Peptides against a protein of PDB entry 4N3Y. Designs and how they scored, part 2

Target 1, 83 residues: chain A of PDB entry 4N3Y
Amino acid sequence: ETRDQVKKLQLMLRQANDQLEKTMKDKQELEDFIKQSSEDSSHQISALVLRAQASEILLEELQQGLSQAKRDVQEQMAVLMQS

## One batch from the design tools (peptide; made by RFdiffusion4, then SolubleMPNN)

Design b1_p10_4_s4
Fold by OpenDDE base, seed 3:
Structure b1_p10_4_s4 (fold): chain B 83 residues (1-83), chain C 83 residues (1-83), chain A 10 residues (1-10)
Amino acid sequence: as target 1 above (83 residues)
Amino acid sequence: as target 1 above (83 residues)
Amino acid sequence: SFLDELQSLL
């Protein structure tokens, strides 16, 4: 009957509202997670970039050192041969 | 003496080259890691965006359902009062 | 360079 139907609809309304509220919360948490994850990833990548830059500097220094060492060896060999 | 100095320089050259080679490898591995990590993060974020969009669609449906349910309850109440 | 490109992504 009509009264029972109204009560049923009220229950459905409450259930729908509960689900809506839960979904809104879940969505907000997901957005927060995405934002935080993105920021954390950005920070991690930044740290790795700095590390890569340090490696690049070291690599350049080593390349220069290697070239210099080669020149020094060649120079010493020349001295040895001339003496 | 000069010959010993040359041998020392040759050793230093080999050591420098070994370190250079290692550093180059490490740098490449780091670049690969950064690239892979970035891609993985991008994929994860994309999946989360899709999930958030699904939640948004559900939320909109629930909002519409809630509004309809409210209208239906009000309509049934009106019928009950008029009968 | 790779580093420049990587920095541009930040």
Scores: peptide ipSAE 0.057, ipTM 0.485, DockQ to the pose 0.284
Fold by OpenDDE base, seed 1:
Formats: sequence, C-alpha cells, structure tokens
Structure b1_p10_4_s4 (fold): chain B 83 residues (1-83), chain C 83 residues (1-83), chain A 10 residues (1-10)
Amino acid sequence: as target 1 above (83 residues)
Amino acid sequence: as target 1 above (83 residues)
Amino acid sequence: SFLDELQSLL
C-alpha cells in the first residue's frame, strides 16, 4: 500500500538523517582531536629537541674543560718531575 | 500525488544513505590516522626522552671528572709550592 | 548494519 510505503520511507529517511548527523558530529570531534593532539605533540617534540641540543652544547663544553684540565695536570706533573 | 511522493522520498533516502556511507568512511580514515599518528608520536617522544636522560647521565659524569681534575691540579700546585 | 539495512531497502 502506497501510503504505508510513504510512511515507512519517511521513517527510514529520518533514521538515516539522524545517523548522518551523529556521524558528522563524531567526525568533527575526531578532526578537532587530531588537530589538538598534533599541536601538543609538535610542541613537546620541539621542546625536547631544543633541550637535547642545549645538552649537547654543554657536553662539548665540559669535554673541552676536562681535556684542558687533564693537560694542565700533566704539565704540572712534568714540572714536578723536573724539580 | 502519493506515487510521486514515494519516488521523491526514495531518492532522498538514497542521497542520505550515500552521504552517510561517505561520512562513515571518512570517520574511519580519521580514526586510523589518529591511531597511527599517536603511535608514531609516542615512539618519537619516548626516544627523545631516553636520549635526554642518557645525556644527563653523561653530563654529570663529565662534571664529576672536571671537578676531580681541578682538585688534582690544585693538589699538585700545592706540592710545587712546598718544594 | 544500519547502512546495510538502508541499502537493502533501496
């Protein structure tokens, strides 16, 4: 019966639209989450990279200082042996 | 006219279903992307953290070595002054 | 699934 068919189709259309709206909302939430998560991760990684670079500089400075100190000790020991 | 109304509703239902399917696919792709991106970022961050920790250990070792070297130099200078 | 049901109806 055509009338009943119309009613059935109207119901199904409403259900489809409801599901569509819900799915679109969920998609939007995921996009927002991705954007936020990506930004957070990017900032964290960048900060860690910079910190690692700073540590590398300090390491090199300390290595140079240690090497110089060793040379100074060696020189002074040589002086002692000459006395 | 009821028959024409049925045809119109069928068309609209098909359109809604098509949009729903497309949106669901897009949502799934986003979920997959989030999962992959999150795993990648997590691994990268963890690696950087471990590297930073290793650098910190080395820094402390070098600092200790430098301090000891300075003390050794000071001691040897004191010996020189006693001679 | 709901989509399968819709597709079966159409």
Scores: peptide ipSAE 0.127, ipTM 0.414, DockQ to the pose 0.010; fails the geometry check
Fold by OpenDDE base, seed 5:
Structure b1_p10_4_s4 (fold): chain B 83 residues (1-83), chain C 83 residues (1-83), chain A 10 residues (1-10)
Amino acid sequence: as target 1 above (83 residues)
Amino acid sequence: as target 1 above (83 residues)
Amino acid sequence: SFLDELQSLL
């Protein structure tokens, strides 16, 4: 019967629309999540890079200090040898 | 006294070296962590991109289905009007 | 376009 068939098709249309709206919402949430996650990761990595750079500077300073300390020890040893 | 001063400087040298080694280890661990974290994030984002692409395909299919369903309903309505 | 931009990022 055509009337019943039309009603069935109207229901199918509503169901399809509901599924579409749900999927659109899910897609939007996923896109927002990806964007936020990417930004957060970028900020975190940037901070870690800065920390690594600070460590590099410290290492250079420590190496210079070690070299100077070695020279100082050698100088004092020379003084001892002279005494 | 020079001897005691030399011994003190030797200790300072050892302490500086220990600090250098510790800092070098920490730097290496940080670099390894940054690399691994970046790779993990890249893989995660790639997977999410694929999911978003699948959702896009589904949305296109649903939109086509909605259009067809609308046409079908309109066609059946026309049949009803003819009866 | 978001997906295109995301794809280009990879």
Scores: peptide ipSAE 0.052, ipTM 0.474, DockQ to the pose 0.246
Fold by OpenDDE base, seed 2:
Structure b1_p10_4_s4 (fold): chain B 83 residues (1-83), chain C 83 residues (1-83), chain A 10 residues (1-10)
Amino acid sequence: as target 1 above (83 residues)
Amino acid sequence: as target 1 above (83 residues)
Amino acid sequence: SFLDELQSLL
C-alpha cells in the first residue's frame, strides 16, 4: 500500500543521507592526507638535496686535498733526491 | 727521516683517494634515490587525486539521488493524501 | 578548487 511505500522511501532517504555524510567525511580525510603527504615529501626531498650539496662540497674539498697531497709527495721526493 | 715521511704521505694519498671514491659513489646513490623518490611520490599523489575525483563524482550522484528521493517521498505522500 | 590545485601541482 501507499503508506508502506512512503515508509520504505523514507528509510531509503535516511540511508542515502548517511552514505552521503560518510562519503563527505572520507573525501575530506583523503584531501587532508594528500596535502600532508605532499608537504612531507617536499620537506624530505629538500633535506636530501641539502645532503647532496654537502657531499658535493666534500668532494670538491677532497679533490683539492688530493691535488695538494700529490704535490706534497712530489716535493718530498725531490728533497729526498737532492739529499 | 725524509724516506719515512714520503711513505707516510703516500699512505695518506691512498686513503684520501679511497675516501674520494667512496664519497662519489655515495653522492651518486643519493641523487638516484632522490630522483626515484620524487617520481614515486608523484605517481602516488596522482593515484590519490584520481581517488578523490571518484569520491567527488559519487558525492554529486548521491546529492542528486537524495534530491530525487525527497521528491519521490513528497509525491507518494501527495498520492496518499488524495486517496 | 582543491582538486584543481592538486592537479596543477603534478
Scores: peptide ipSAE 0.053, ipTM 0.476, DockQ to the pose 0.211

## One batch from the design tools (peptide; made by RFdiffusion4, then SolubleMPNN)

Design b2_p14_4_s1
Fold by OpenDDE base, seed 5:
Structure b2_p14_4_s1 (fold): chain B 83 residues (1-83), chain C 83 residues (1-83), chain A 14 residues (1-14)
Amino acid sequence: as target 1 above (83 residues)
Amino acid sequence: as target 1 above (83 residues)
Amino acid sequence: SVLDPLEQLEQQLA
């Protein structure tokens, strides 16, 4: 009966609609998640970059200090050898 | 003694270098991870988009079918009422 | 929403 066909089609329509709605929701949630995760990671990376830069500055200072210390040792050795 | 200072500075330099190297490595790994994760998610989202589009097409077809079925029922009812 | 027409149809046929 055509009436039965109508009822069947109504069911199919509802099922399809539910699936579409679910899919759209899932997509949106994933997009939001990715956006948030990306922003969080970006901030973390930025922090690490700053940390690395600070370390670089420290290294330069230490290198200079080490060079000076080496020179000081050499100078002291020279004085002692002259005695 | 200045010699001891040199040794201390050498240690500090090595420690600083190790920290810098570690930080740089960590940063790179995080960047790579984010890139890979983003690509994976992008592909997943694209798949979901296609799925949603397929569902939309199905829904349109079902709507048309339902409309036709409704008309068919109405026609049959008219015939029966004329009898 | 793309789904609005479908929901309306469901209501009409209910």
Scores: peptide ipSAE 0.047, ipTM 0.422, DockQ to the pose 0.009
Fold by OpenDDE base, seed 3:
Order: C-alpha cells, then structure tokens, then sequence
Structure b2_p14_4_s1 (fold): chain B 83 residues (1-83), chain C 83 residues (1-83), chain A 14 residues (1-14)
C-alpha cells in the first residue's frame, strides 16, 4: 500500500537525517581534535626544543670549562714539578 | 699548597665531566623524545584525517540518499493524492 | 544548513 510505503520512506528519511547529524557532529569533533592536538604537540615540541637548546648551551659552557680546567691542571702540575 | 690545588682541580674536572656526561645523555633523551612524540602525533593525525575523509564520503552518500528519498516521498505522495 | 530542507520536508509531511 502506497501509504505504508510513504510512512516507511519517512522513517528512513528520519533515520538518515539522524545519522547525518551524528556524522556531521563526529566529523566536526574530529576536526577540532586534530586542530587542538596539533596545537598542543606544537607547543610541547617548542618547549622541548627550547630546553634542548638551553642544554646545548650548557654543554658548550661545560666543554669550554673542561678545556680550561685541563689547561689549568697541566699548568699547575708543571709549576709543581719545577718547584 | 700547589699539590692541594691540583687535587682540587682534578676533582672539579671529574665533577664537570660527570655533569657533562649526564647532560649529554639528557639532551639525547630529549631529542629522542621529541622525535618519537612527533612521529606518534603524525601517525595519529594521519589516522584521524583518514577517518574524517571517510566520514565526509559517508556524509556525501547520505546527502545523496536523502535527496533521493525526498524525491521518492514526494513522488509517492503525489501518486497517493492522485489515487 | 544542509538539514534545513529535510526539516522543512518533515514539516510539510506532518
């Protein structure tokens, strides 16, 4: 019966519409998540990069200090042996 | 006394070397972490992008289906009203 | 909204 078919189609349309709405929401949430996740990781990586750079500077300073200290020890030992 | 100064400098050198070694290790760990974190986020984002694309295709299909269903309902209603 | 025409259709069929 045509009326029954129409009712069936209306139900199918409502179901499809509900699914569409849900899927649209899910898609938007995923897009938002991707954006936020990307921003968060970017911030975290930036912070870690800065930390690594600070450590690099410290390493350079330590290396210079070690080189100087080595020279100082050698110099003092030379003085000691000559005295 | 010069000998005491030498011993002090030797200790300072050892301590500095230990700190250098530790800092080098820490720096490497941070670099590894950044690399791994970046790779992990990249993989995750890629997966989510694929998911979003799949959802987009589904949305397009649903929209087409809804359009067709609307036409079908209208057609059936027209038949019903004419009968 | 893409859903607006469908909502209108539902109202017309109600």
Amino acid sequence: as target 1 above (83 residues)
Amino acid sequence: as target 1 above (83 residues)
Amino acid sequence: SVLDPLEQLEQQLA
Scores: peptide ipSAE 0.042, ipTM 0.456, DockQ to the pose 0.008
Fold by OpenDDE base, seed 4:
Structure b2_p14_4_s1 (fold): chain B 83 residues (1-83), chain C 83 residues (1-83), chain A 14 residues (1-14)
Amino acid sequence: as target 1 above (83 residues)
Amino acid sequence: as target 1 above (83 residues)
Amino acid sequence: SVLDPLEQLEQQLA
């Protein structure tokens, strides 16, 4: 019967619509996740880079200090040997 | 006493060296972490992009199906109204 | 929205 066929098709249409809606939602969630992940990564990397740079500065300072300390020791040793 | 001063400086030098070594290690760990994080992020994003693309294809297919279903319903409705 | 035409159809057929 034509009437029955129409009703069946209406049901199928609703089901398809529901599936489409679900898929659209899933896609949007994926896009949002990608966006957020990218932003988070970018920020985190930037922070870590800054930290690394700070460490580099400290390393340089320590190196200078070590060099100076070495010189100081050598100087004092020279004095000692002269005594 | 000069001798005592030298010994003190030697200790200070060793301590500074230890600190430098530690800082160097920390810096390297940070760099390694940044590198690995970047690689992981890149791979993950790529995978998610592919997934999103697949979803897009499915959406398009569903859309086509819905359009066809609509046409089918309309056709059957026309038949019904003519009866 | 992609779903708009479908929703309209459903309303008409109801």
Scores: peptide ipSAE 0.047, ipTM 0.459, DockQ to the pose 0.008
Fold by OpenDDE base, seed 2:
Structure b2_p14_4_s1 (fold): chain B 83 residues (1-83), chain C 83 residues (1-83), chain A 14 residues (1-14)
Amino acid sequence: as target 1 above (83 residues)
Amino acid sequence: as target 1 above (83 residues)
Amino acid sequence: SVLDPLEQLEQQLA
């Protein structure tokens, strides 16, 4: 009976619509998730970059200090040997 | 004593270097992680998009079927009324 | 919205 076919098609249409809605919702949620995740990660990376840069500056300063300290020791030794 | 200062600076330099190395490693790992995560998510989104498109096509087909079914019912009713 | 026509159809079918 065609009437039964109509009812069946109505049900199928509703089911298909529900599936489409769910799929679109899931897609949107996933897109929002990766967007937010990427932003959060970017901020973390930026923080790490700043820390690395600070460490690099510290290393350079300490290297200079070490070199100077070595020179000072050498100078003191020279004075002691002259006495 | 300058000698003690040298030793202290050497230790500080080593510590700073270790920190820098660790920071750089952490940064790299984070970058690799978000890159991989983004790729994985992109693939998931693509799959969802395809599913949504399939559902949309199904909905259109079902709509056409429903419209046709309604027309068929109407035609049958017209025939019955003429008898 | 892509779903607007479908939602309208559902309302007509209800």
Scores: peptide ipSAE 0.046, ipTM 0.416, DockQ to the pose 0.010

## One batch from the design tools (peptide; made by RFdiffusion4, then SolubleMPNN)

Design b2_p15_8_s2
Fold by OpenDDE base, seed 2:
Structure b2_p15_8_s2 (fold): chain B 83 residues (1-83), chain C 83 residues (1-83), chain A 15 residues (1-15)
Amino acid sequence: as target 1 above (83 residues)
Amino acid sequence: as target 1 above (83 residues)
Amino acid sequence: SSLLEQLSQLKEQVM
């Protein structure tokens, strides 16, 4: 019967609407999660990059110190040889 | 005394070398960590992107279904009016 | 699609 069919279709339409709404919500939540996760990772990586850079600077300083110490030893040895 | 000074400087040189070696190791470990962390994040993001894409496809399908259902209702209503 | 594009760009940046 046509009327019954119409009512059935109306129900199906409502169900489809409900599913659409749910899916839209789920999608939004997923997007928000991805966004947040990405931001967290970005911040972490940035922090670690800074630490790596600091270590690099320290390394360079130590290398220079080592070179200077070597020169100092050589200089003092020369003095000793002259005494 | 010069000899004592030389010995002191030699010790300092050795200490500097040890610190340099340690720092190099630490730096390498940090770089490895950053690399690994970045790869992990990349994989996670890729997976989530795929999920988001799947959700988008589903959303489009639902929207089309909704539109079709609406048209079906309209068509059946027209039939009813003609009966 | 805009979000996906942004995510793709972010992925590229992290790589």
Scores: peptide ipSAE 0.056, ipTM 0.457, DockQ to the pose 0.022
Fold by OpenDDE base, seed 3:
Structure b2_p15_8_s2 (fold): chain B 83 residues (1-83), chain C 83 residues (1-83), chain A 15 residues (1-15)
Amino acid sequence: as target 1 above (83 residues)
Amino acid sequence: as target 1 above (83 residues)
Amino acid sequence: SSLLEQLSQLKEQVM
């Protein structure tokens, strides 16, 4: 009986150890995934920021251009009115 | 001639304005996307962190259990040896 | 420029 108990406990120990190893691996994979995910997201955001910056520059240029165009139109209208 | 120039400039102005509006919209969409992406990533990471924490707790429990199991086996072996 | 600053802050929050 005691012998049987010992063997049973040994089996349980092995099972527990297997589970432990698996869990350790899973945890590590999870940590790695978190790290990778964060890095990927960071890179993506950086790219988006740069794109946004480009758009911002374009917007500023367009605004300036529009202002100038408006002035040009007004000037030409003045000429027209004088003729 | 001047009249024609004015009309041309007016058209150009309209075109520029249309482009400006489009660009503004695109920029806004980009900003929104960045925000959404970041939030999604943050939430995912948080979930992963919690999962990792759970695994850590389990690991600690398993380690403790294994230690106890080992002791139990040793005790039973001692009994067996005494019989 | 304010947008870029906000985006930079957002990026930092994600990390």
Scores: peptide ipSAE 0.061, ipTM 0.460, DockQ to the pose 0.023
Fold by OpenDDE base, seed 1:
Structure b2_p15_8_s2 (fold): chain B 83 residues (1-83), chain C 83 residues (1-83), chain A 15 residues (1-15)
Amino acid sequence: as target 1 above (83 residues)
Amino acid sequence: as target 1 above (83 residues)
Amino acid sequence: SSLLEQLSQLKEQVM
């Protein structure tokens, strides 16, 4: 009776430890995944920010160029009308 | 002897089960976090893509406008020189 | 500037 109970408890303990080990491994893998995902996202976002900044600068330059071109055209038209 | 062994194993089993339950809970929380994080990231990225696309369209329009303005200026200059 | 600000905020949220 007692011997049988010991054997049963030993088996249950082994099973519990096996499951614990597996679960701990899974948890660790998820933690690693989260960490890696966060790092990847951070780097991607920084790249996007830099790209957006470059595009903004280009837009501003283009707007300046367009405005200047319009002014130049207007000035030339005025000269033609004075002639 | 055997009775003492049974008591020891019962304690160890309880401890293992407690740790297992805690670890399983932690794992589940991490899974939930990952799921939520992924959904949030997906939505944010889609928004960024749309904004980037809008900026690209604006850039193209500005470039067209600038090119046209340059052509207009050149044409007016030619008229002035013919005069 | 608005887009850059939004991207900056997003960066802070993800980090």
Scores: peptide ipSAE 0.047, ipTM 0.366, DockQ to the pose 0.020; fails the geometry check
Fold by OpenDDE base, seed 5:
Structure b2_p15_8_s2 (fold): chain B 83 residues (1-83), chain C 83 residues (1-83), chain A 15 residues (1-15)
Amino acid sequence: as target 1 above (83 residues)
Amino acid sequence: as target 1 above (83 residues)
Amino acid sequence: SSLLEQLSQLKEQVM
């Protein structure tokens, strides 16, 4: 019966809409989570990069100091041999 | 006294080297941590992206279903009006 | 500088 068919289809339409709404909400929550997680990770990595940079600068300074100290010792040894 | 100066510089050189070794170790540990953290985050984000993609596909399917259901209801209403 | 470059690339990969 056509009237019954219409009522059935109306129910199906409502159910489909409910599923759509639920899925849309789930998708949005997932997108929000990804966005937040990505932003947090980006900031964390950036902070760690800065720390690594600081360590690199310190290493360069120490290497220079070590090289200079070596030269100084060699120079003093040369003086000692001449005296 | 030159001999005392040499001994002092030798100590300084040893201390500088110790600091360099320590800093190199610290840097390496930091690099390893960053690398591991980034890889883990990348994999996690990729997994979440795939989930989002799955939700998007489902949404498309539901939208198509909803549109079809709407058309079906409209068609049945037209039949009802003609009968 | 090489490490910083690598980390920059890694960051881009994560995002």
Scores: peptide ipSAE 0.060, ipTM 0.462, DockQ to the pose 0.020

